# Peptides against a protein of PDB entry 5A53, part 8

Target 1, 230 residues: chain A of PDB entry 5A53
Amino acid sequence: LVENVKQALFIPGQSCNKNLHDIMVDLSALKKPDMKRFNRKNDIHPFEDMSPLEFFSEKNDCSLMVLMTSSKKRKNNMTFIRTFGYKIYDMIELMVADNFKLLSDFKKLTFTVGLKPMFTFQGAAFDTHPVYKQIKSLFLDFFRGESTDLQDVAGLQHVISMTIQGDFQDGEPLPNVLFRVYKLKSYKSDQGGKRLPRIELVEIGPRLDFKIGRIHTPSPDMVTEAHKKP

## One batch from the design tools (peptide)

Design b1_p10_2 (made by RFdiffusion4)
Fold by OpenDDE base, seed 1:
Structure b1_p10_2 (fold): chain B 230 residues (1-230), chain A 10 residues (1-10)
Amino acid sequence: as target 1 above (230 residues)
Amino acid sequence: SDLTFEVYMS
């Protein structure tokens, strides 16, 4: 299978600060080598005008984009954008809570660039609620690229865990999504003279709690086109 | 074979 891995473009907005920059660097490291970052701030307001993002999508051949902005209303805001045919497919604002941890906050572990992570999703709403379904779809799309049911376990090095923080009822604010990254560490355990394989999940960062903001959903026409399989 | 694991977050 020839996989067309989706490329991501990280864009610092005009209000991008040091924290967001650091978060951008660390999160984008998980997307290497399929990642580009702008080094200059760009004054983009995607919910007001999407055309600049479509322009960047086409010019950089990136179907994934992340805009880093921060304001009083939307602090540490990562706007995740997906395009189809270089046109906006969907967007979602995910604001990083202040309790975030960077890679530097964890013990350094060896990491091989380019290996696809395994995902775990905790919370029934990931399969039933439209917003969380979009988030699940987004992150799977972001880090896996093309969907495949086949993964070589021998090549698995890390797990991305996404958890809905608590239960919620209709009309209540949407709980945060807890983003965690773990590395699989293999040990040989000697139990009774038998070396049993032992795996341990070690958090490697970054640690991000996402507050959900504004959402743009795709047009029915784009949904149909995007789901067409050759 | 399938690998099953549980993750605990603090």
Scores: peptide ipSAE 0.019, ipTM 0.552, DockQ to the pose 0.066
Fold by OpenDDE base, seed 4:
Structure b1_p10_2 (fold): chain B 230 residues (1-230), chain A 10 residues (1-10)
Amino acid sequence: as target 1 above (230 residues)
Amino acid sequence: SDLTFEVYMS
């Protein structure tokens, strides 16, 4: 059984700047061919009114959306939105730190569009803390691609790595999430007469450090409905 | 320094 791939819509907000635009282009490239981008700025404030996003979700048949905005309080802000039945399921603000790197900052490597990524999550909180659990779930949904019964290991190309930057206690600010993308390079190595596969990781970008902002969580009823599998 | 990652395959 093949599940339909979730489509993503990237939306530049009214305050979108050149840096955010470049980040949007580079990050969305990882979602090709299941990605749409708006060329025009849209005045959307999702934490004030969610209805425009629900409208775009339905009109574009996209269950994933990313809104690009920037302000003094929320600089380089990427708001990730998921919908279920074209209604808002959850939202999270992830602000990109100034030390970001674009694809052009890395050595250009051959890249095949549409291959499924592997994921690595570093930090126990990805499995225990509700916010980081949401982040993990979000990025898995966003980039996992087509769900098939068969897994072609030979078709694996890149790894998306997400790391929680440091330890934290209850009541403390949540550490940033370090987003890194690596290309897998496999080669045969002769060790003691046996050919063993060796894998090297080469960072390809973009490199993004996400500061966590505002969050909208789904109601228990929505969670139940979204997890119902036929 | 070597980095080791646990790879999650969906």
Scores: peptide ipSAE 0.021, ipTM 0.569, DockQ to the pose 0.280
Fold by OpenDDE base, seed 2:
Structure b1_p10_2 (fold): chain B 230 residues (1-230), chain A 10 residues (1-10)
Amino acid sequence: as target 1 above (230 residues)
Amino acid sequence: SDLTFEVYMS
């Protein structure tokens, strides 16, 4: 089974700042070649009116969108949107903490565009808590690339790691999600005169700590329809 | 600092 890669549209909001722009550029680089970016700011407020996003989804044929906004209440806010049939499926605000690192903060390594990443999720809540389940689903959807039944190690070059920052109890604020990207380096190491296969993961950026904001969950009907396979 | 993980293949 082969499924088409979902296309992403990155949209700078009216309040998009330089930091968000840089983050947008770096994060969207991981989505190449299945990514579009708007250069102009757009005055969009998805939690007040979703229609502009649905319009952009349809006009650009993108089922993934990221809106970049910033305010005192929601600083460095990346609103991740998914559509189904060009209608809003779900949304989640992920605010980037100030301790972010850009690609330029790491050693530049060779990167092939379009290769499928591996994923690691650290935290049981990714499988049990509705918000973190949505985040996991979102990022798998966003960065996985082409869906195939093939397990071709040769086509793997990087790992996306997402970690829930600490334990939490019901009623407590949801911990941040630590987003990390690593390059996979394979080589043979010499151990006692014998060469052994060795893999090294080197962080390549960007490094983003996401604070969870507002969410929009899909209707049960949309969930059913979205999971139907032709 | 940069995070690095090493994995030895069997």
Scores: peptide ipSAE 0.018, ipTM 0.533, DockQ to the pose 0.073
Fold by OpenDDE base, seed 5:
Structure b1_p10_2 (fold): chain B 230 residues (1-230), chain A 10 residues (1-10)
Amino acid sequence: as target 1 above (230 residues)
Amino acid sequence: SDLTFEVYMS
């Protein structure tokens, strides 16, 4: 089974700043080699006009896009876009809180590019709430790609953890999603003279707390078409 | 601070 890995395009918007650029670089590094980045700012407002994104999707053959913008109302905003057939499938704004950490803030570790990460989702809402279900689906598509029955445990190198920051009731603002990335470190521990295999999780970054913004959900017809197994 | 998570392997 040839995995059709989805390609991602990172687009700096007109209001992209240095912090967003750095976040973009670090987050996109996790998507290598299936990632493209624009070097120039583009004036795109996806919730006003989606056509430029559809154009970029088709021209760059990328079904995943991330638009980097920042304003007073939507600071450090990463708009995640998915397309199907180069048409907008869904969009979600995820604003990065100021307490973010870059890769440079963590110990540099060597890793193999292109390995699929393991995911952990903490919070029941990831399975029941439509917004968090979309977030879960998005990040699985973004970093994992197509699900394969054969997971090479030996090739497992990274863990992406997503946590809903606290419980919430209906009508309350949606809690942030805590995005964390870990590397699996395997070593032999000497405990009492017996060498035991030990695995530790080491945070490698970036560390991002996502505030949820605007959302575009797909039409029922698009959902049906996108989930049709070829 | 470090966060610990319980991972369930399916």
Scores: peptide ipSAE 0.024, ipTM 0.571, DockQ to the pose 0.133

Design b1_p10_2_s1 (made by RFdiffusion4, then SolubleMPNN; from b1_p10_2, 8 letters changed)
Fold by OpenDDE base, seed 5:
Structure b1_p10_2_s1 (fold): chain B 230 residues (1-230), chain A 10 residues (1-10)
Amino acid sequence: as target 1 above (230 residues)
Amino acid sequence: MHMTFTLLLR
């Protein structure tokens, strides 16, 4: 079963500012061609009423959504939403810290649209802690792209790195997730007889430090249904 | 900051 590539819908909320718009543009560029962006602001409060997002999921045939909102309590907030059968599966607020960098802040490196990123996850909590497991699952799902059987190493152009910012104990505030994007650069290495290409990772942006906000977890029933292999 | 990533190809 080839699962169709999940389409993402980027939605500016009513409180979407210029910074969030620019972040939205840059993050959505990594999801091309499998993305749509709304140009108009929408008054959506997903933790109060999810129905507008379910409507947009169905209307746009998008199982991924990102709502861009900003307030004093939740500055530069990106709410990531997944749907299953056009119903809300899960949601997570990821607030972008003010130290963000846009693609324009990096050397313009062309990347091929539609190439599947490699992922790296740094921090044991991505495999153990429920919230970070959800984040890992979300970003893997968000950027999964086409299932290509071609292990074409030539198709591996960029790495998305997600790092938990430090250690934490139970009951402590959850550390930020550092989102970084790197392009692979291959250099001819003449060192030592075996012409192994030297691979360098060059940061290309965007650079986002995510503060974790509110979370909606799927119901056990929805988890069961979503994991049913047809 | 240079990061070395080990890709475990399974």
Scores: peptide ipSAE 0.022, ipTM 0.567, DockQ to the pose 0.197
Fold by OpenDDE base, seed 2:
Structure b1_p10_2_s1 (fold): chain B 230 residues (1-230), chain A 10 residues (1-10)
Amino acid sequence: as target 1 above (230 residues)
Amino acid sequence: MHMTFTLLLR
């Protein structure tokens, strides 16, 4: 069963500012071609009423959504939403820290649209802690792309790196997640004998440090249904 | 620093 590529919908909220708009443009560029962006601001409060998001999921045939909002308490907030059967599966607020870098802040490197990124996750909590497991699951799902027979290693151009910013103990505030995007560059190594290509990772942006906000977790029933192979 | 690249080959 080839699972259809999940489409993403980027939604500017009423409080969407220029920074969030620019971040939205850059992040959505990594999701091309499997993305839509709304040009108009929408009055959506997903933790108060989820019904507008469910409506947009269904209307746009999008199982992934990103709502862009900003407030004094939740500055540069990206609410990531997944749906199952056009119903809210899970949500997570990821607030972008002010130290963000746009694609324009990096050396412009061409990337092929639609190539599946490789992922790296740094931090044991991505496998153990429920919130970071959800983040890992979300980003893997968000950027999964087409199921390609990875016979073409040449198609592997990008690495998305997600790093937990430091260690934490139970009851401490959850560390930020550092989102980085790298392009693989292959150089001919002239060093002696066997032509092993030197591979370098070059950061291409965007650079986003995510502060974790509010979370909605899926119901056990919805988890069970979402894992049923058709 | 060993970066483990998990290629989800599905």
Scores: peptide ipSAE 0.022, ipTM 0.585, DockQ to the pose 0.599
Fold by OpenDDE base, seed 1:
Structure b1_p10_2_s1 (fold): chain B 230 residues (1-230), chain A 10 residues (1-10)
Amino acid sequence: as target 1 above (230 residues)
Amino acid sequence: MHMTFTLLLR
């Protein structure tokens, strides 16, 4: 069974500002063609009432959502939401630090729409710590795209790098996650008489440093149902 | 720094 490509819905919240809108545009460009954006602001508080998000999931046939909000306590907040059967599976708040860079801040490199990214995860906690495991799972699921049997290596143009910003101990605040996007550039290298392609990683943006906020974890029953292979 | 490349081939 080929799982249908998960569609993402980007939702401006009532407190969505220009910076969050620009971030939304750039991040959603990486999810094309499997993306919808609302043009109107919506008054949604997902940690108080999840019902509006479940309604939008069903109405738009989207199992991925990103809500853009900003407050004094949660500045530049992106709430990532996954649904299963149009019910909330999990949620995580990722607040974008003020040092963000947009696609316009980088040298314009064309990318092909619909190509799958490669992922790199830096930090042992992505495999051991429950919060970072959820982040890893979320971003892999978010950018999985269409299952292609063709290992068209030529289709591998982008690398999404996610790095935990430093070490931490139990009871310490969770370090930020550094989100970086690179394009693969192949150069002909004549080094050593064999034309070995030199591959360079060129940052293309956006550049986002995510501070971790509130989390909603799935019920054990929903985890069991979501892992049932049909 | 251990870099794990996960190819989303599936």
Scores: peptide ipSAE 0.023, ipTM 0.599, DockQ to the pose 0.605
Fold by OpenDDE base, seed 3:
Structure b1_p10_2_s1 (fold): chain B 230 residues (1-230), chain A 10 residues (1-10)
Amino acid sequence: as target 1 above (230 residues)
Amino acid sequence: MHMTFTLLLR
């Protein structure tokens, strides 16, 4: 069974400003062609009432959503939502720090739309800590794209790097997650008769430092249903 | 630092 590519819906909240809109545009560009964006602001409070998001999931046939909101307590907040059977599976708030960089802040490099990213995860907590495991799972699911038999490594164009910003102990505030996007550049190396390609990673943006906010975890029953192979 | 590239080739 080839699972259909998960569609993403980007939703400006009522408090969405220009900076959040620009971040939304840039992040959603990485999900093309498998994305939709709303042009209108929506008054949605997902941790108070999930029903509007479930309605949008069903109406738009989207199992991924990103709600863009900003407040004094939750500045530049991106709520990532996954659904299963158009019901909320999980949610996580990721607040973008003010040091963000847009695609326009980097040297203009073209990337092919629809190519699958490679992922790198830096930090042991991505495999051990439940919150970082959820973040890892979310971003892998979000950018999985179409299942292609990649016979050719030449189809690999970009890397999404996610790094936990420092070490932490139990009971400490969870460190930020550093989101970086790199393009692979292959150069012909004429060094020493062996044509070994030199590979360079060039940052292309966006650059986002995510502060972790509120989390909704799936029920055990919903986890069981979502992992049932048909 | 070993960068584990998880290629979702499935």
Scores: peptide ipSAE 0.021, ipTM 0.574, DockQ to the pose 0.590

Design b1_p10_2_s2 (made by RFdiffusion4, then SolubleMPNN; from b1_p10_2, 7 letters changed)
Fold by OpenDDE base, seed 5:
Structure b1_p10_2_s2 (fold): chain B 230 residues (1-230), chain A 10 residues (1-10)
Amino acid sequence: as target 1 above (230 residues)
Amino acid sequence: ASMTFELFLR
C-alpha cells in the first residue's frame, strides 16, 4: 500500500516572531514539496480549542501541522499536530532553545527536493518512554516522504539525527531532543591506490534543540483506527 | 556543539 505523502501546513501563531519564522522556513524546506505555509498570523490556542486546527487540516488537506508561537512561558514553541480524518490525533509542543542554527549558518549545499531522509535515534527512551515514542513516531511520519523503492544507498541524501540529551530517571524533567540534519557526501578517496567509497556526514542545518512541552495523546479508539491497515 | 553518533547499518 503506497500511502499518500502526508502534507504539512506551517502556521504562524499570533505571537510568531522573526526567529520562529526563520526556523519555520528552514524546517519546512526539508518537507518540500509536501509543505504549505501561511503568510499571515493566526490566533490559535490548540490546547484550549482544537477546532481551528481541524478546520485548517480539512481545508488545506494537511494531516500534519506546525503552529509557531512564542511566550515567556513557552518561548520559540513549535506545536506539532497530526490529524486523522481531519480530527486531531496527537499534539506535542517542542520549544526551540536559543542556541539554534539556521541553514544560513552552514555551508550551502545543493540537494534534491523530495528525497526521503534516513533517521537515526539516539537514546533508549525513543523505544520505551511514551513521550519519546510519540516524538519518534511524529518525526518519522512527518518526513517519511514518498515510498520510493530506491532504498538504494544511492538515493540517500539526508540524515536526520535525533538525540535525547542525557539520561533521566522517573520523575525528572524530560531531557531535550537534539535535532540535527546532515547531508551524505560521497568521496572517491584514493587511499593506498584503492578507490574506497568514503561517505561523510556534513551538517547542513537547521540545528534545533527541542524542549518538550505539553502533549495531547490520541484516544485508544483513534489509535486503533489510525493503525488499521486498509 | 559537534555531535558524534554511531550508525549501525544492518
Scores: peptide ipSAE 0.011, ipTM 0.532, DockQ to the pose 0.116
Fold by OpenDDE base, seed 1:
Structure b1_p10_2_s2 (fold): chain B 230 residues (1-230), chain A 10 residues (1-10)
Amino acid sequence: as target 1 above (230 residues)
Amino acid sequence: ASMTFELFLR
């Protein structure tokens, strides 16, 4: 079963500012062509009422949504939402730290739109801690793209790196997740007559440090339904 | 600092 590529909808909230807009543009560029953006601000409070998001999911046929909001309590907040059957599956708030870098802050590199990124996750908690497991699942799901059977290494352009910023113990605040995007650059190194392909990772942006906020976890019934292979 | 990333193709 070729799973249809999940479409993402980027929604500016009422409190969306210029920085969030720029972040939205840059992050959504990585999801092209499977992305829609609203141009108008929408007054949505997903942790108070999820119904507007379910409506948008169905109306736009998008199972992925990102709501851009900012407040004193939740500055530069990207709420990532997944739906199943146009009903809310899960949500997570990821607040972008002020040290973010946009694509314009990096050397412009050409890339082909629509190529699936490779992921790397640094931190044991991505496999053990429920919140980081959700983040891992979310980002893998968000950028999975077309299942090309041919993992043609030739088609690999981008690496997305997600790193948990340091160790933490039970009861401590959850460390930020460092989001980094790299382009694979192949150099023909003529060292000693053997053309060893040298691959370099060049950061292309955006650079985002995510502070973890509120989370909505799916109901057990929705988990069961979402894992049913059609 | 060159970070060595283990790339897991899933």
Scores: peptide ipSAE 0.012, ipTM 0.537, DockQ to the pose 0.259
Fold by OpenDDE base, seed 3:
Structure b1_p10_2_s2 (fold): chain B 230 residues (1-230), chain A 10 residues (1-10)
Amino acid sequence: as target 1 above (230 residues)
Amino acid sequence: ASMTFELFLR
Protein backbone atom coordinates (compact mmCIF):
# COMPACT_ATOMS: atom_id res chain seq x y z
CA LEU B 1 0.00 0.00 0.00
CA VAL B 2 1.67 3.17 -1.20
CA GLU B 3 0.08 5.63 1.18
CA ASN B 4 0.20 9.11 -0.27
CA VAL B 5 2.30 11.49 1.79
CA LYS B 6 0.07 13.59 4.03
CA GLN B 7 0.13 17.27 3.13
CA ALA B 8 0.25 19.93 5.84
CA LEU B 9 -1.45 23.33 5.76
CA PHE B 10 -0.18 26.09 8.05
CA ILE B 11 -2.81 28.72 8.82
CA PRO B 12 -2.14 32.07 10.51
CA GLY B 13 -5.04 32.88 12.81
CA GLN B 14 -6.32 36.39 13.35
CA SER B 15 -4.08 36.81 16.41
CA CYS B 16 -0.94 35.53 14.67
CA ASN B 17 2.07 37.79 15.35
CA LYS B 18 5.67 37.99 14.14
CA ASN B 19 6.96 35.41 16.64
CA LEU B 20 4.29 32.90 15.67
CA HIS B 21 4.93 33.59 12.02
CA ASP B 22 8.64 32.90 12.49
CA ILE B 23 7.87 29.68 14.39
CA MET B 24 5.46 28.66 11.64
CA VAL B 25 8.06 29.27 8.94
CA ASP B 26 10.72 27.27 10.76
CA LEU B 27 8.51 24.33 11.72
CA SER B 28 6.92 24.16 8.28
CA ALA B 29 10.37 24.05 6.69
CA LEU B 30 10.75 20.57 8.22
CA LYS B 31 7.64 19.43 6.34
CA LYS B 32 8.84 20.57 2.90
CA PRO B 33 7.97 19.73 0.16
CA ASP B 34 4.66 18.44 1.59
CA MET B 35 3.57 21.76 3.06
CA LYS B 36 1.39 24.75 2.20
CA ARG B 37 1.20 28.06 4.07
CA PHE B 38 -1.47 30.70 3.98
CA ASN B 39 -0.22 34.27 3.76
CA ARG B 40 -3.47 35.76 5.02
CA LYS B 41 -4.81 35.66 8.55
CA ASN B 42 -8.00 33.66 9.03
CA ASP B 43 -10.41 34.09 11.92
CA ILE B 44 -10.78 30.44 12.93
CA HIS B 45 -11.82 29.09 16.31
CA PRO B 46 -11.61 25.30 15.91
CA PHE B 47 -13.00 24.41 19.34
CA GLU B 48 -16.09 26.51 18.60
CA ASP B 49 -16.60 25.70 14.92
CA MET B 50 -14.59 23.09 13.02
CA SER B 51 -16.32 23.65 9.66
CA PRO B 52 -13.78 26.18 8.30
CA LEU B 53 -10.95 23.70 8.91
CA GLU B 54 -12.83 20.90 7.18
CA PHE B 55 -13.38 23.25 4.24
CA PHE B 56 -9.67 24.11 4.09
CA SER B 57 -8.72 20.44 4.38
CA GLU B 58 -10.84 19.54 1.36
CA LYS B 59 -10.02 22.63 -0.72
CA ASN B 60 -6.26 22.25 -0.24
CA ASP B 61 -6.17 18.42 -0.08
CA CYS B 62 -4.42 18.60 3.29
CA SER B 63 -5.06 16.04 6.03
CA LEU B 64 -2.75 17.91 8.43
CA MET B 65 -3.31 21.49 9.56
CA VAL B 66 -1.63 23.83 12.04
CA LEU B 67 -3.45 26.95 13.22
CA MET B 68 -1.30 29.74 14.70
CA THR B 69 -3.04 31.87 17.35
CA SER B 70 -2.06 33.86 20.44
CA SER B 71 -3.96 35.23 23.42
CA LYS B 72 -3.26 36.00 27.08
CA LYS B 73 -4.69 32.60 28.05
CA ARG B 74 -3.15 30.69 25.12
CA LYS B 75 0.07 32.43 24.12
CA ASN B 76 1.92 31.17 21.03
CA ASN B 77 -0.69 28.49 20.46
CA MET B 78 -0.22 25.95 17.68
CA THR B 79 -3.39 23.94 17.17
CA PHE B 80 -2.54 20.72 15.36
CA ILE B 81 -5.45 19.23 13.43
CA ARG B 82 -5.76 15.93 11.59
CA THR B 83 -8.58 15.10 9.20
CA PHE B 84 -9.87 11.85 7.78
CA GLY B 85 -11.99 12.10 4.66
CA TYR B 86 -11.71 15.88 5.13
CA LYS B 87 -13.54 15.60 8.48
CA ILE B 88 -11.87 16.48 11.78
CA TYR B 89 -10.23 13.42 13.29
CA ASP B 90 -8.41 14.99 16.24
CA MET B 91 -7.05 18.32 17.49
CA ILE B 92 -4.52 19.38 20.11
CA GLU B 93 -3.33 22.78 21.30
CA LEU B 94 0.42 23.05 21.84
CA MET B 95 1.53 26.41 23.20
CA VAL B 96 5.15 27.39 22.55
CA ALA B 97 6.96 28.70 25.63
CA ASP B 98 8.78 32.05 25.39
CA ASN B 99 12.21 30.38 25.50
CA PHE B 100 11.88 29.14 21.90
CA LYS B 101 14.81 29.23 19.47
CA LEU B 102 14.52 29.72 15.72
CA LEU B 103 16.66 28.16 12.99
CA SER B 104 18.57 31.46 12.81
CA ASP B 105 19.72 30.91 16.41
CA PHE B 106 21.66 27.79 15.37
CA LYS B 107 24.60 27.15 13.09
CA LYS B 108 23.35 26.89 9.54
CA LEU B 109 23.85 23.41 8.14
CA THR B 110 23.17 22.21 4.63
CA PHE B 111 20.48 19.55 4.51
CA THR B 112 18.41 17.76 1.88
CA VAL B 113 14.72 18.60 1.82
CA GLY B 114 12.24 15.73 2.01
CA LEU B 115 14.26 13.21 4.00
CA LYS B 116 12.34 11.40 6.71
CA PRO B 117 13.29 12.24 10.27
CA MET B 118 14.00 9.66 12.91
CA PHE B 119 12.12 10.06 16.18
CA THR B 120 13.05 9.63 19.81
CA PHE B 121 10.51 9.82 22.61
CA GLN B 122 11.63 10.27 26.21
CA GLY B 123 9.01 9.48 28.83
CA ALA B 124 6.96 6.36 29.52
CA ALA B 125 3.75 8.38 29.26
CA PHE B 126 4.16 8.55 25.47
CA ASP B 127 3.09 4.90 25.43
CA THR B 128 0.62 4.85 28.34
CA HIS B 129 -1.07 8.24 28.84
CA PRO B 130 -3.81 9.07 26.31
CA VAL B 131 -2.74 12.70 25.75
CA TYR B 132 0.93 11.87 25.21
CA LYS B 133 -0.04 8.90 23.04
CA GLN B 134 -1.97 11.33 20.86
CA ILE B 135 1.03 13.69 20.70
CA LYS B 136 3.32 10.81 19.72
CA SER B 137 0.87 9.62 17.08
CA LEU B 138 0.42 13.15 15.75
CA PHE B 139 4.12 13.91 15.31
CA LEU B 140 4.90 10.51 13.81
CA ASP B 141 2.03 11.02 11.37
CA PHE B 142 2.98 14.63 10.66
CA PHE B 143 6.57 13.87 9.67
CA ARG B 144 6.19 10.33 8.28
CA GLY B 145 6.83 11.38 4.67
CA GLU B 146 7.06 8.92 1.78
CA SER B 147 7.36 5.25 2.67
CA THR B 148 10.64 4.22 1.08
CA ASP B 149 11.33 0.47 1.25
CA LEU B 150 15.08 1.02 1.18
CA GLN B 151 15.91 3.01 4.24
CA ASP B 152 19.49 3.74 3.34
CA VAL B 153 21.04 4.53 6.71
CA ALA B 154 23.22 6.91 4.72
CA GLY B 155 20.06 8.87 3.94
CA LEU B 156 19.26 9.50 7.60
CA GLN B 157 19.65 13.20 8.21
CA HIS B 158 17.35 14.41 10.98
CA VAL B 159 16.38 13.31 14.45
CA ILE B 160 13.33 14.79 16.14
CA SER B 161 13.49 14.38 19.91
CA MET B 162 10.39 14.73 22.08
CA THR B 163 10.80 14.71 25.86
CA ILE B 164 8.21 14.92 28.61
CA GLN B 165 9.57 17.52 31.03
CA GLY B 166 9.56 15.65 34.33
CA ASP B 167 7.42 13.10 36.10
CA PHE B 168 3.79 13.67 37.02
CA GLN B 169 1.04 11.93 38.95
CA ASP B 170 -2.64 11.56 38.21
CA GLY B 171 -4.47 14.85 38.65
CA GLU B 172 -1.33 16.97 38.24
CA PRO B 173 -0.86 19.39 35.34
CA LEU B 174 0.64 17.69 32.31
CA PRO B 175 4.35 18.49 31.89
CA ASN B 176 5.54 20.27 28.77
CA VAL B 177 6.87 18.41 25.77
CA LEU B 178 10.36 19.47 24.73
CA PHE B 179 10.71 19.45 20.95
CA ARG B 180 14.28 19.34 19.58
CA VAL B 181 15.65 18.81 16.09
CA TYR B 182 19.10 17.42 15.36
CA LYS B 183 21.11 16.73 12.25
CA LEU B 184 23.35 13.70 11.99
CA LYS B 185 26.88 14.75 11.15
CA SER B 186 29.28 12.07 10.01
CA TYR B 187 33.01 12.55 10.43
CA LYS B 188 35.75 10.49 8.88
CA SER B 189 38.00 9.89 11.86
CA ASP B 190 41.35 8.44 10.89
CA GLN B 191 42.21 6.90 14.23
CA GLY B 192 45.21 4.60 13.84
CA GLY B 193 44.55 3.77 10.18
CA LYS B 194 41.03 2.49 10.90
CA ARG B 195 38.34 4.71 9.46
CA LEU B 196 35.84 4.66 12.28
CA PRO B 197 32.78 6.65 11.31
CA ARG B 198 32.09 9.23 14.00
CA ILE B 199 28.49 10.38 14.12
CA GLU B 200 27.47 13.47 16.05
CA LEU B 201 24.07 15.00 16.64
CA VAL B 202 24.01 18.74 16.07
CA GLU B 203 20.96 20.72 17.14
CA ILE B 204 19.63 22.67 14.16
CA GLY B 205 16.34 24.01 15.51
CA PRO B 206 13.73 25.05 15.96
CA ARG B 207 13.73 24.52 19.73
CA LEU B 208 10.19 24.48 21.10
CA ASP B 209 8.81 23.72 24.56
CA PHE B 210 5.14 22.81 24.16
CA LYS B 211 2.57 23.42 26.87
CA ILE B 212 -0.44 21.17 26.31
CA GLY B 213 -3.82 22.88 25.90
CA ARG B 214 -7.25 21.71 24.75
CA ILE B 215 -7.75 18.38 23.01
CA HIS B 216 -10.38 16.96 20.69
CA THR B 217 -10.35 13.17 20.46
CA PRO B 218 -11.83 11.19 17.58
CA SER B 219 -15.06 9.24 17.90
CA PRO B 220 -14.70 5.46 18.16
CA ASP B 221 -16.28 5.18 14.71
CA MET B 222 -13.70 7.50 13.18
CA VAL B 223 -10.89 5.55 14.83
CA THR B 224 -12.21 2.36 13.26
CA GLU B 225 -12.56 3.95 9.83
CA ALA B 226 -9.13 5.59 9.93
CA HIS B 227 -7.43 2.28 10.77
CA LYS B 228 -9.24 0.25 8.13
CA LYS B 229 -6.62 -0.84 5.69
CA PRO B 230 -8.09 -0.74 2.22
CA ALA A 1 25.68 13.98 26.34
CA SER A 2 26.01 10.95 24.03
CA MET A 3 22.41 10.01 23.36
CA THR A 4 22.30 6.39 22.25
CA PHE A 5 19.47 6.30 19.74
CA GLU A 6 17.83 2.96 19.24
CA LEU A 7 16.70 3.45 15.67
CA PHE A 8 13.52 1.49 15.30
CA LEU A 9 13.42 1.51 11.54
CA ARG A 10 9.85 0.42 10.96
Scores: peptide ipSAE 0.011, ipTM 0.508, DockQ to the pose 0.303; fails the geometry check
Fold by OpenDDE base, seed 2:
Structure b1_p10_2_s2 (fold): chain B 230 residues (1-230), chain A 10 residues (1-10)
Amino acid sequence: as target 1 above (230 residues)
Amino acid sequence: ASMTFELFLR
């Protein structure tokens, strides 16, 4: 069963600023061609009323949404939303720290649109802690693209790295998640007549440090339904 | 600090 590629909708909220707009543009570029962006600001407060997002999910046939908002409490906030059957499955607020870098801050490299990135996750909590498990699941789901059975190494262009920033104990604030994007560059090294492929990772951006905000977790019933293979 | 990434091709 080839699962259809999930479409993403990027929504500027009423409080969307220039920085968030730029971040939205850059992050959404990684989701092309499976991405839509609204140009108009929408007054949406998903943790108060989810109905507008469900409406947009259905209207745009997008099971992934990203709401861009900013306030004093939640600066540069990207709310990532997933829907199932056009109903909210889960949500997570990821606030972009001020040290972000845009694609323009890196050497422009050509990339093929639609190639599936590889993921690397650094931090044991991605497999054990419920919030980081949700983040891992979300980003894998968000950027999975077409399931090509071809592990065509030749088609591997990008690596997305997600790192939990430091260790934490129970009851401590959750460390930021460091989001990094790399392009794989293969160099033919002529060392001693054996062509050993040298692979280098080159950061291409955007560079985002995500502070974790509010979360909405799916009901057990929705989890069961979402995992039912048709 | 060079972050070493181990790419596990599954």
Scores: peptide ipSAE 0.012, ipTM 0.523, DockQ to the pose 0.190

